Peptides against a protein of PDB entry 4AID. Designs and how they scored, part 28

Target 1, 242 residues: chain A of PDB entry 4AID
Amino acid sequence: FDIKRKTIEWGGKTLVLETGRIARQADGAVLATMGETVVLATAVFAKSQKPGQDFFPLTVNYQEKTFAAGKIPGGFFKREGRPSEKETLVSRLIDRPIRPLFVKGFKNEVQVVVTVLQHDLENDPDILGMVAASAALCLSGAPFMGPIGAARVGWVDGAYVLNPTLDEMKESKMDLVVAGTADAVMMVESEIQELSEEIVLGGVNFAHQQMQAVIDAIIDLAEHAAKEPFAFEPEDTDAIKA

## One batch from the design tools (peptide; made by RFdiffusion4, then SolubleMPNN)

Design b1_p10_7_s1 (from b1_p10_7, 6 letters changed)
Fold by OpenDDE base, seed 4:
Structure b1_p10_7_s1 (fold): chain B 242 residues (1-242), chain A 10 residues (1-10)
Amino acid sequence: as target 1 above (242 residues)
Amino acid sequence: SERVERLLSL
């Protein structure tokens, strides 16, 4: 097994990104760990476009499996069924920042699956899932102009907190999720309680700064473990508008 | 970004 691993300290926690052990049949697969929360992200893409495909067919599926449900807050035995509200929300949180980073004109089917394998009740799998999905795409050879980083920012005791625990979040006046590239913020989602716009904007900047270490970790992992880039030339769509 | 272009060129 050619197992590649990147480990960083991030927000006072150890983040581990691992590839090569599991899901080797995917184009990209990353096992991400923070604390005792563990997620598996897989990226798979079609090597051809479907006839008549007019839009980019990206699907993102975040799943909290039943074997982890005994450690997930509110984890009733999730029957095989419709995604929970959380699973639907997190799938969108992953989708939003990655979708615009695919090469323009790429219309091959892409499937990203994030599976929560373990939950520690401290570290939310959503941020970890965003990071893992980004890493899996970067390893896949898909024409993805990532990586993205992601961070949650809280506001606790008059300070920004990177990736607050679920318990710290109960005291937080802000739930700010940010995703971005090295150069740009791609997505902001926020729930805010009586905070100034200045504090919120400062939170976005804080998140974007703090995610750089994750972006760098994904790049380092990709340099050692990425597949060969899929040969894709975008059709010159500008030639059709002339 | 040069780094993103480099990832696509690796």
Scores: peptide ipSAE 0.014, ipTM 0.562, DockQ to the pose 0.212
Fold by OpenDDE base, seed 2:
Structure b1_p10_7_s1 (fold): chain B 242 residues (1-242), chain A 10 residues (1-10)
Amino acid sequence: as target 1 above (242 residues)
Amino acid sequence: SERVERLLSL
């Protein structure tokens, strides 16, 4: 098995991105670990467009498996249920920043599946899922103009905290999730308690700065493990340079 | 971006 791994220290935690061990049938597959939280992201894309396809058919499915849910607060054993509200929200958090990064005119079906395999009760799998999905897409050969990074920012004791633990989040006046490329913020989602706009904007900037290490780690992984780019010719060649 | 073009050119 050709296993590639990238490990970085990120916010005082070890982030591991691994490919080549499992889900080899996917176009891209990444195991991401932070602390003891583990997610599997898989990316699969169709090699042709469906006749009459008029929109980009991207689907993102974040799911918490029942064996991981034994530690997750409120994770009742839903065997075979509809996505939870959390799963639906996190699927959207992953979808929002990645959707605009596909090459314009690409209308092949893309499926991103993020599965929580383990949860440590400290590191939220949403951020890790965003990172893993980004990495899986970068490895897939899909015409994806990533990577994205992601970060959660808290505000605890008058300071920014990168990826606060679930316990630190109870004391945080901010729950700020940011996703972006190296160059741009693509998505912000925030819940804020009585903070100035300056602190919030500073939090977005802090997140974007802190995610660069993750972006670099995904790039390094892709340099060693990405598939050949899918031969896609967009109808508009000017869209490749954007 | 040039960096993303590099990822697609790998």
Scores: peptide ipSAE 0.014, ipTM 0.564, DockQ to the pose 0.203; fails the geometry check
Fold by OpenDDE base, seed 1:
Structure b1_p10_7_s1 (fold): chain B 242 residues (1-242), chain A 10 residues (1-10)
Amino acid sequence: as target 1 above (242 residues)
Amino acid sequence: SERVERLLSL
């Protein structure tokens, strides 16, 4: 097995990105680990466009499987079939920053699936899922102008905290999720308790700075494990203005 | 930017 692994220290935790062990049938597949939280991201894309496809058919599915639920409070009632509110929310958090980064005119079907394999009750799999999805797309050969990084920022005891634990988040006055490229913030989602705009903006900047190590780690992994880029020529939309 | 272009050029 040609297994490639990147390991970094990130917010006082070890982040591991691994490819080549599982899900080899996908275009890209990444196991991401932080603490004892483990996610699998897979990216698959169609090699042709469907006739009459008018929009970019990107689907993102985040799922927390019931076998991980032995460590997830409330996991006993996931009926097979409908995404939970959390799964729906996190699927959107992953979708929002990646959707605009596909090459304009690409309308082949793309499916990103993030599966929580293990949860440690400290490290939320949502941020890890965003990172893993980005890495899986970068490995896939899809015309994706990534990577993205992601970070959660808390405000605990008058300081910014990168990826606070679920217990630290109870004391946090901020839940700020940021995703971006090396150069730009692509998405912000925030819940804030009585904080100044200055602290919030500082949190966005802190997140964007801290995600650079993740972006660099995805690039390093892709340099060693990415598939050949899919040959995509956008249809010249300028020919319709004649 | 340059890093993204580099990744797509791999």
Scores: peptide ipSAE 0.017, ipTM 0.586, DockQ to the pose 0.203
Fold by OpenDDE base, seed 5:
Structure b1_p10_7_s1 (fold): chain B 242 residues (1-242), chain A 10 residues (1-10)
Amino acid sequence: as target 1 above (242 residues)
Amino acid sequence: SERVERLLSL
């Protein structure tokens, strides 16, 4: 097995991005670990457009399988079939920042699947899932203008906290999820309790700064493990300034 | 972005 791995320290936790061991049938596949939370992201894209395809057919599916629920408090039988509210929300959190980064005119089917394999009860798999999905897309050869990074920011004891634990989040006055490229913020989602706009904007900037290490880690992994880029020429009318 | 161009030029 040609296993490539990138490891960084991120917010006082070890982030590991690994490819080449599992899901080798996907265009891109990344096993991501933060603490003891583990996710598998896979990216698959069609090598042709369907006749009459008028929109970009991106599907993002985040799922927390029942075998991971053996560690999740309240792990009742997740019935196979209907996404939970969390799974639906996280699927959207992943979709929102990645969708606009595909090359304009690319209308081949793209499927991103993020599966939670393990949960440590400290590190939420949503941020890890966003990072893993970004990495899997960058490895896939799809015409994806990533990577994105992602970060959660809390406000605990009058300070920003990068990727707060589930316990720290109980004391946090902010749940701020940010995703972005090296150059731009692509998505903000926030739940805020009695904080100034200045603190929130500072949180977005903090998130964007802190995610650069993840972006750089994805790039380093891609330099060593990406597939050849899929030959896609956008129709001449859109000079995409990357 | 130059970084994205690098990923597409791999």
Scores: peptide ipSAE 0.018, ipTM 0.589, DockQ to the pose 0.210; fails the geometry check

Design b1_p10_7_s2 (from b1_p10_7, 6 letters changed)
Fold by OpenDDE base, seed 1:
Structure b1_p10_7_s2 (fold): chain B 242 residues (1-242), chain A 10 residues (1-10)
Amino acid sequence: as target 1 above (242 residues)
Amino acid sequence: SSVIEKMLSL
């Protein structure tokens, strides 16, 4: 097995990005670990466009498997069927920042699947899932102009906290999720309790600064393990307006 | 909305 691994220290935790061991049938596949939380992201894309495809057919699916070794809080055996509210929300959090980064005119089917394999009850798999999805796309050869990084920022005891634990989040006055590229913030989602605009803006800047180490780690992994870029030339739709 | 719009304009 040609296993490539990148390890960084991030917010006082070890982040591991690994490829080549599992899901090798995907275009890109990344096993991401932070603490004892483990996610698998896979990216698959069609090598041709469907006839009459008018929109970009991106599907993002985040799944928390109930068999993850750990008492997922609130885990009643919901029968295999409808995504939970959390799974639906996190699927959108992953979709929002990645969708704009595909090359304009690319209308081949893209499927991103993020599966929670293990949950430590401290590290939320949503941020890890965003990072893993970004890495899997960068490895895939799809015309994706990533990577994105992601971070959660809390406000605990009058300070910013990078990726607060689920217990620290109970004391946090802010739940701020940010995703972006090296150069730009692409997505902000926030729940805030009585904080100034200045503290919130400072939180986004803090998130964007702290995600650079993750972006660099994805780039380093991609340099060593990415597939050849898919040869895609957008049809010059501007040539039909002349 | 307004904070996000300001940040996406930076």
Scores: peptide ipSAE 0.010, ipTM 0.534, DockQ to the pose 0.032
Fold by OpenDDE base, seed 2:
Structure b1_p10_7_s2 (fold): chain B 242 residues (1-242), chain A 10 residues (1-10)
Amino acid sequence: as target 1 above (242 residues)
Amino acid sequence: SSVIEKMLSL
């Protein structure tokens, strides 16, 4: 098995990005680990556009499987068949920053699936899922202009905390999720408790700076494990104006 | 809204 792995220290935790062990039928597949939280991201894309496809058919599905639910706070017996509120939210958090990064005119079906395999009760799978999805897309050969990084920022005892634990988040006055490229912030989602705009802006900047190590780790993994880019030529939109 | 707009304009 050609297994490629990148390991970095990130926010005082070990982040591992691995490909080549599982989900080999996907275009891209990444097993991401932070602490003892483990997610599998898979990216699959159609090699042709459906006739009459008028929009970009990207689907993102974040799932906390029942076998992991025994270690997930609030992971009571989800009736198989509908995403939870959390799963719906995290699916959107992953979708929002990646959707704009596909090459304009690409209308082949893309499916990103993030599956929580293990939860340590400290590290939330959402950030790890965002990172893993980005990495899986970069490995897939899809016309995706990533990677994105992601980070959660807390505000604890008057300081920024990168990817606070679930317990540290109880003391945090900020839950700030940021996703971006090397060059730009693509998405911000924030819950804040009586913090100044300056602290929030500083948190976004802090997140964007701290995610660079993750972006670099995805690039390094892609250099060793990415598939050949899918040959996509956008239809000349100038020919439709004639 | 205004905060994000300011950051996206930098």
Scores: peptide ipSAE 0.009, ipTM 0.533, DockQ to the pose 0.032
Fold by OpenDDE base, seed 4:
Structure b1_p10_7_s2 (fold): chain B 242 residues (1-242), chain A 10 residues (1-10)
Amino acid sequence: as target 1 above (242 residues)
Amino acid sequence: SSVIEKMLSL
């Protein structure tokens, strides 16, 4: 097995991105670990467009599997079939920042699946899932103009906290999730308790700065493990409007 | 974890 691994220290925790061991049938697959939280992201894309496809058919599916549910808070036996509210929300959090980064005119089916394999009750698998999904897409050869990074920012005792633990989040006046590229913020989602706009904007900037190390780690992993880029020529739509 | 190791063997 040719296993490629990138390890960084991020927010006082070890982030590990690994490829080449699991899900080799996917176009891209990344096992991401932070603390004892573990997620598997897979990216698969169709090699052709469906006839009559008029929109970009991206599907993102974040899943907390029942075998991980023994450590997932509120993890009663989710009857296999309906995403939880969390799974639906996190699927959207991953979808929002990645969707705009596909090459314009690419309308092949893309499926991103993020599976929580382990939860440590400290490190939320949502941020880890966003990072893993980004990495899996960058490895896949899909025409994806990533990577994205992601970060959660808390506000605890008058300071920003990068990726607060579930316990630190109880004391946090902010739950701010940010995703972006090296150059741009692509998505913000926030729950805020009586904080100024200045503190929130500062949190977005803090998140974007802190995610650069993750972006760089994904790039380094991709340089060593990415598949050859899928040959995609966007239809020159400018030639038909003249 | 043993579950991850099992999934790694699939």
Scores: peptide ipSAE 0.015, ipTM 0.570, DockQ to the pose 0.024
Fold by OpenDDE base, seed 3:
Structure b1_p10_7_s2 (fold): chain B 242 residues (1-242), chain A 10 residues (1-10)
Amino acid sequence: as target 1 above (242 residues)
Amino acid sequence: SSVIEKMLSL
């Protein structure tokens, strides 16, 4: 096993990104841990475009599997079938910031699967899933212009809190999820209780600043463990309009 | 957890 691991302190918690142990058949695979919450992200991409493919076929699936159900709230026997409302929402949170970062003209099928393996009931697996998906794509060799970082920001006792626990979130006046690159915010999702625009904008800036350590950790992991970039040349679409 | 250990042993 050629196991590569990056460990950082992030918001007073240890974040671990690991590759090379699980899901070696994927193009990229990352086991991410924060506290006792554990997710596996896998990225797989087709090496050719399907004939007549008109759009970029990206599929993102976040899954809270039944074997983790002893630690997942509402973990009654989910029939293999329709995603829950949470699984649908988190799949969208992961999809939104990564979709625009693929090289223009790339229309090979891409599948990102994030599986919750363990939940500690303190650290929400959604942010961890976003980070793990970003890392798995950066390791895959797909033409993905990441990494992205992600952060949740709370507002508790008149201060910003990075990745507040599920219990701290009950006292938070803000649930702000931000994702971005080193240089840009790509996605904001927010639920706000009577806060000024200044506090919310400050929360976005705080999130973007705090995610840089995660971006740097993904880059460092990729420098040591990424596959060779997939040879993709975008078709010169400007040459057909002459 | 015993499940993670089983998945890591694959």
Scores: peptide ipSAE 0.010, ipTM 0.540, DockQ to the pose 0.023

Design b1_p10_7_s3 (from b1_p10_7, 6 letters changed)
Fold by OpenDDE base, seed 3:
Structure b1_p10_7_s3 (fold): chain B 242 residues (1-242), chain A 10 residues (1-10)
Amino acid sequence: as target 1 above (242 residues)
Amino acid sequence: SERVEKLLSL
């Protein structure tokens, strides 16, 4: 097995990104671990555009499967067919920052699937899922202008906390999820209790600074494990308007 | 920018 692994310390926790063990039939596949929370991200893309395709057909599916349900809070036997509200929300959190980063004119079908394999009840798999999806896309050879990093920021005892535990989040006055590239913030989602705009903006900046280590870790993994880039030249649609 | 170009040059 050609297993590549990157390990970093991130917010006082060990983040592990691994490829080459599982889902080798995908274009990209990453097993990501933080604490005892484990997610598998897979990226698959079509090698041709469908005739008459007018939009970019990206689908993102975050799944908390029934085999992990014994370790997922509120994990009753979900019927196999319909995403929960949480799964729908997290799928959107992953979709939002990655969708703009595909090469303009690319309209091949792309499917990103994030599967929660284990949950430790401390580390939320949403942030880990965003990181794993970014890494899987960077490894895939798809024309994706990533990586993205992601971070959750809390405000506990008058300080920023990177990726607070589920217990620390009960005391947090802020639930701030940020995703971005090395150079730019791409997405902010926030729930805030009576905090100044200055503290919130400081939280966005803190998140963007802290995610750089994750971005660097994805790049280092990709340097050792990425597939050859898919040869994609956007058809010069300006030549048809002459 | 430069990092993205690096990933696409892999």
Scores: peptide ipSAE 0.008, ipTM 0.519, DockQ to the pose 0.207
Fold by OpenDDE base, seed 2:
Structure b1_p10_7_s3 (fold): chain B 242 residues (1-242), chain A 10 residues (1-10)
Amino acid sequence: as target 1 above (242 residues)
Amino acid sequence: SERVEKLLSL
């Protein structure tokens, strides 16, 4: 087994990105750990476009499986295969920043699956899932112009907190999720309690700054473990409109 | 960006 691992300290927690142990049948697969929260991200893409495919068929599926449910808040009743509201929301949080980063004209089917394997009740698997999905795509050889980083920012006792624990979030006046590339913020999702725009914008900037270490960690992992880039030539659709 | 191009050139 060729196992590659990147470990960084991030917001006072150990982030581990690992590939090569599990899900080797995927184009990219990353096991990500922060504290005792563990997620598996897999990326799979079709090697050809379907005839008549008009749009980019990206599917993102975040799931908190029943085997992790013993530590997942609200996990006790996921018997019926429908995504929970949380799973639907987090799937969208992952989708939104990655979708625009695929090479224009790429219309091969892409499936990203993020599975929560363990939850520590401190570290939310959503941010970790975003990071893992980004890493899995970067390893896959898909024409993905990543990585993205992600961060949650809280506002506790008049300060920004990177990836607040679930307990710190009870005291936080801000739940700010940011995703971005090295150069740009791609997505913001926020719940704010009576904070100035200045504090919120400062939170976005703080998130974008703090995610650079994660972006760098994904790049370092990809340098050691990425597959050969998929040979994709966009059809010159401008030549057919003449 | 140059960094993203570098990831695709690996």
Scores: peptide ipSAE 0.007, ipTM 0.501, DockQ to the pose 0.201
Fold by OpenDDE base, seed 4:
Structure b1_p10_7_s3 (fold): chain B 242 residues (1-242), chain A 10 residues (1-10)
Amino acid sequence: as target 1 above (242 residues)
Amino acid sequence: SERVEKLLSL
């Protein structure tokens, strides 16, 4: 099988994006690794719209599998059924920045599934999942105006830290998750303790700068492994409301 | 973005 891989150094860690080994039945599939944290993102989209579909039916599911649960904090007996609070939150973190980037008028069903395969207890799979989902969409041929990058920014010892470890996050006064395109910030989520707005805004800028290497890595992977773009022309009726 | 347009043209 034709395995394509992109490797970059990112925040002092090796980020690996791989496609072509697993989940080949998906439109896009990316195995992303940072440290010993491993996620699989898959993107699948319907090749037709459902009759009477009025809204864009994007579903994002982040999930941590039971086989990884022995290395996932709180991983006792994830019953197949309801997403955990974390799984729900991370699914939203992935959804928020990608949803606006689909071509206007595209109302085919899109399913993004991010599965945590391994957790190292240092690298949170949420950021890795956002990156992997972006990459999987870019490989899929879906009319997605990505890639997005993502980054977590901490504030430790009076400095910004890119993708702090779970242990460094205990000392961090900021948990700032940013996602964006090369040109724009699309999403900010922040938990902040006693920091100025200036430090937070600086953190957003820092995140957006640091995610450029990831965006470039996804583009390079897509240049070598993307499927042919799905031929989609929006119906004129949705163009008139621009 | 030119890069996004390029990606969609692949």
Scores: peptide ipSAE 0.007, ipTM 0.495, DockQ to the pose 0.210
Fold by OpenDDE base, seed 5:
Structure b1_p10_7_s3 (fold): chain B 242 residues (1-242), chain A 10 residues (1-10)
Amino acid sequence: as target 1 above (242 residues)
Amino acid sequence: SERVEKLLSL
């Protein structure tokens, strides 16, 4: 197996991005680890557009499988078939920042699947899933203008905390999820308790700064492991210059 | 961006 791995220290935790060991049938596949939380992201795209396809058919599916449920808080037997509220929300959190980064006019089917393989009860798989999905897309050869990074920011004891643990989040006055490119914030989701707009905006900037290390790690992994870019001519040539 | 252009040139 030609296994490529990138490891960085990120927010005082080891982030590992690995490809080439599993899911080799996907266009892109990344095993991402932070602490003892492990996710598999896969990206698959159709090599042709369906006749009469009028919209971009991106599907994102985040899943926390039952075998991880022994480590997932509240993880009783998830019935196969209906996503939890969390799985639905995280699927949207991944979808929102990646959707606008596909080359305009690309209407081939794209499927991103993020599967939680292990949960450590400290590191939430959602941020890791966003990072892994970005990496899998960058490796796939799809006309994706990524990578995106992602970060969660807390506000604990009057300071920003990058990717707070589930225990630190109980004390946090902010749950701020940010996703972006090197140059732009693409998505913000926030739950905030009694904080000024200044602290929130500072949190967005902090997140965007802290995710650059992840963006750089995805680029480094892609330089060593990406498939050849899918030959696609966009309807708008100016979209390539973004 | 230069980084995106780099990824598309890989």
Scores: peptide ipSAE 0.008, ipTM 0.506, DockQ to the pose 0.210

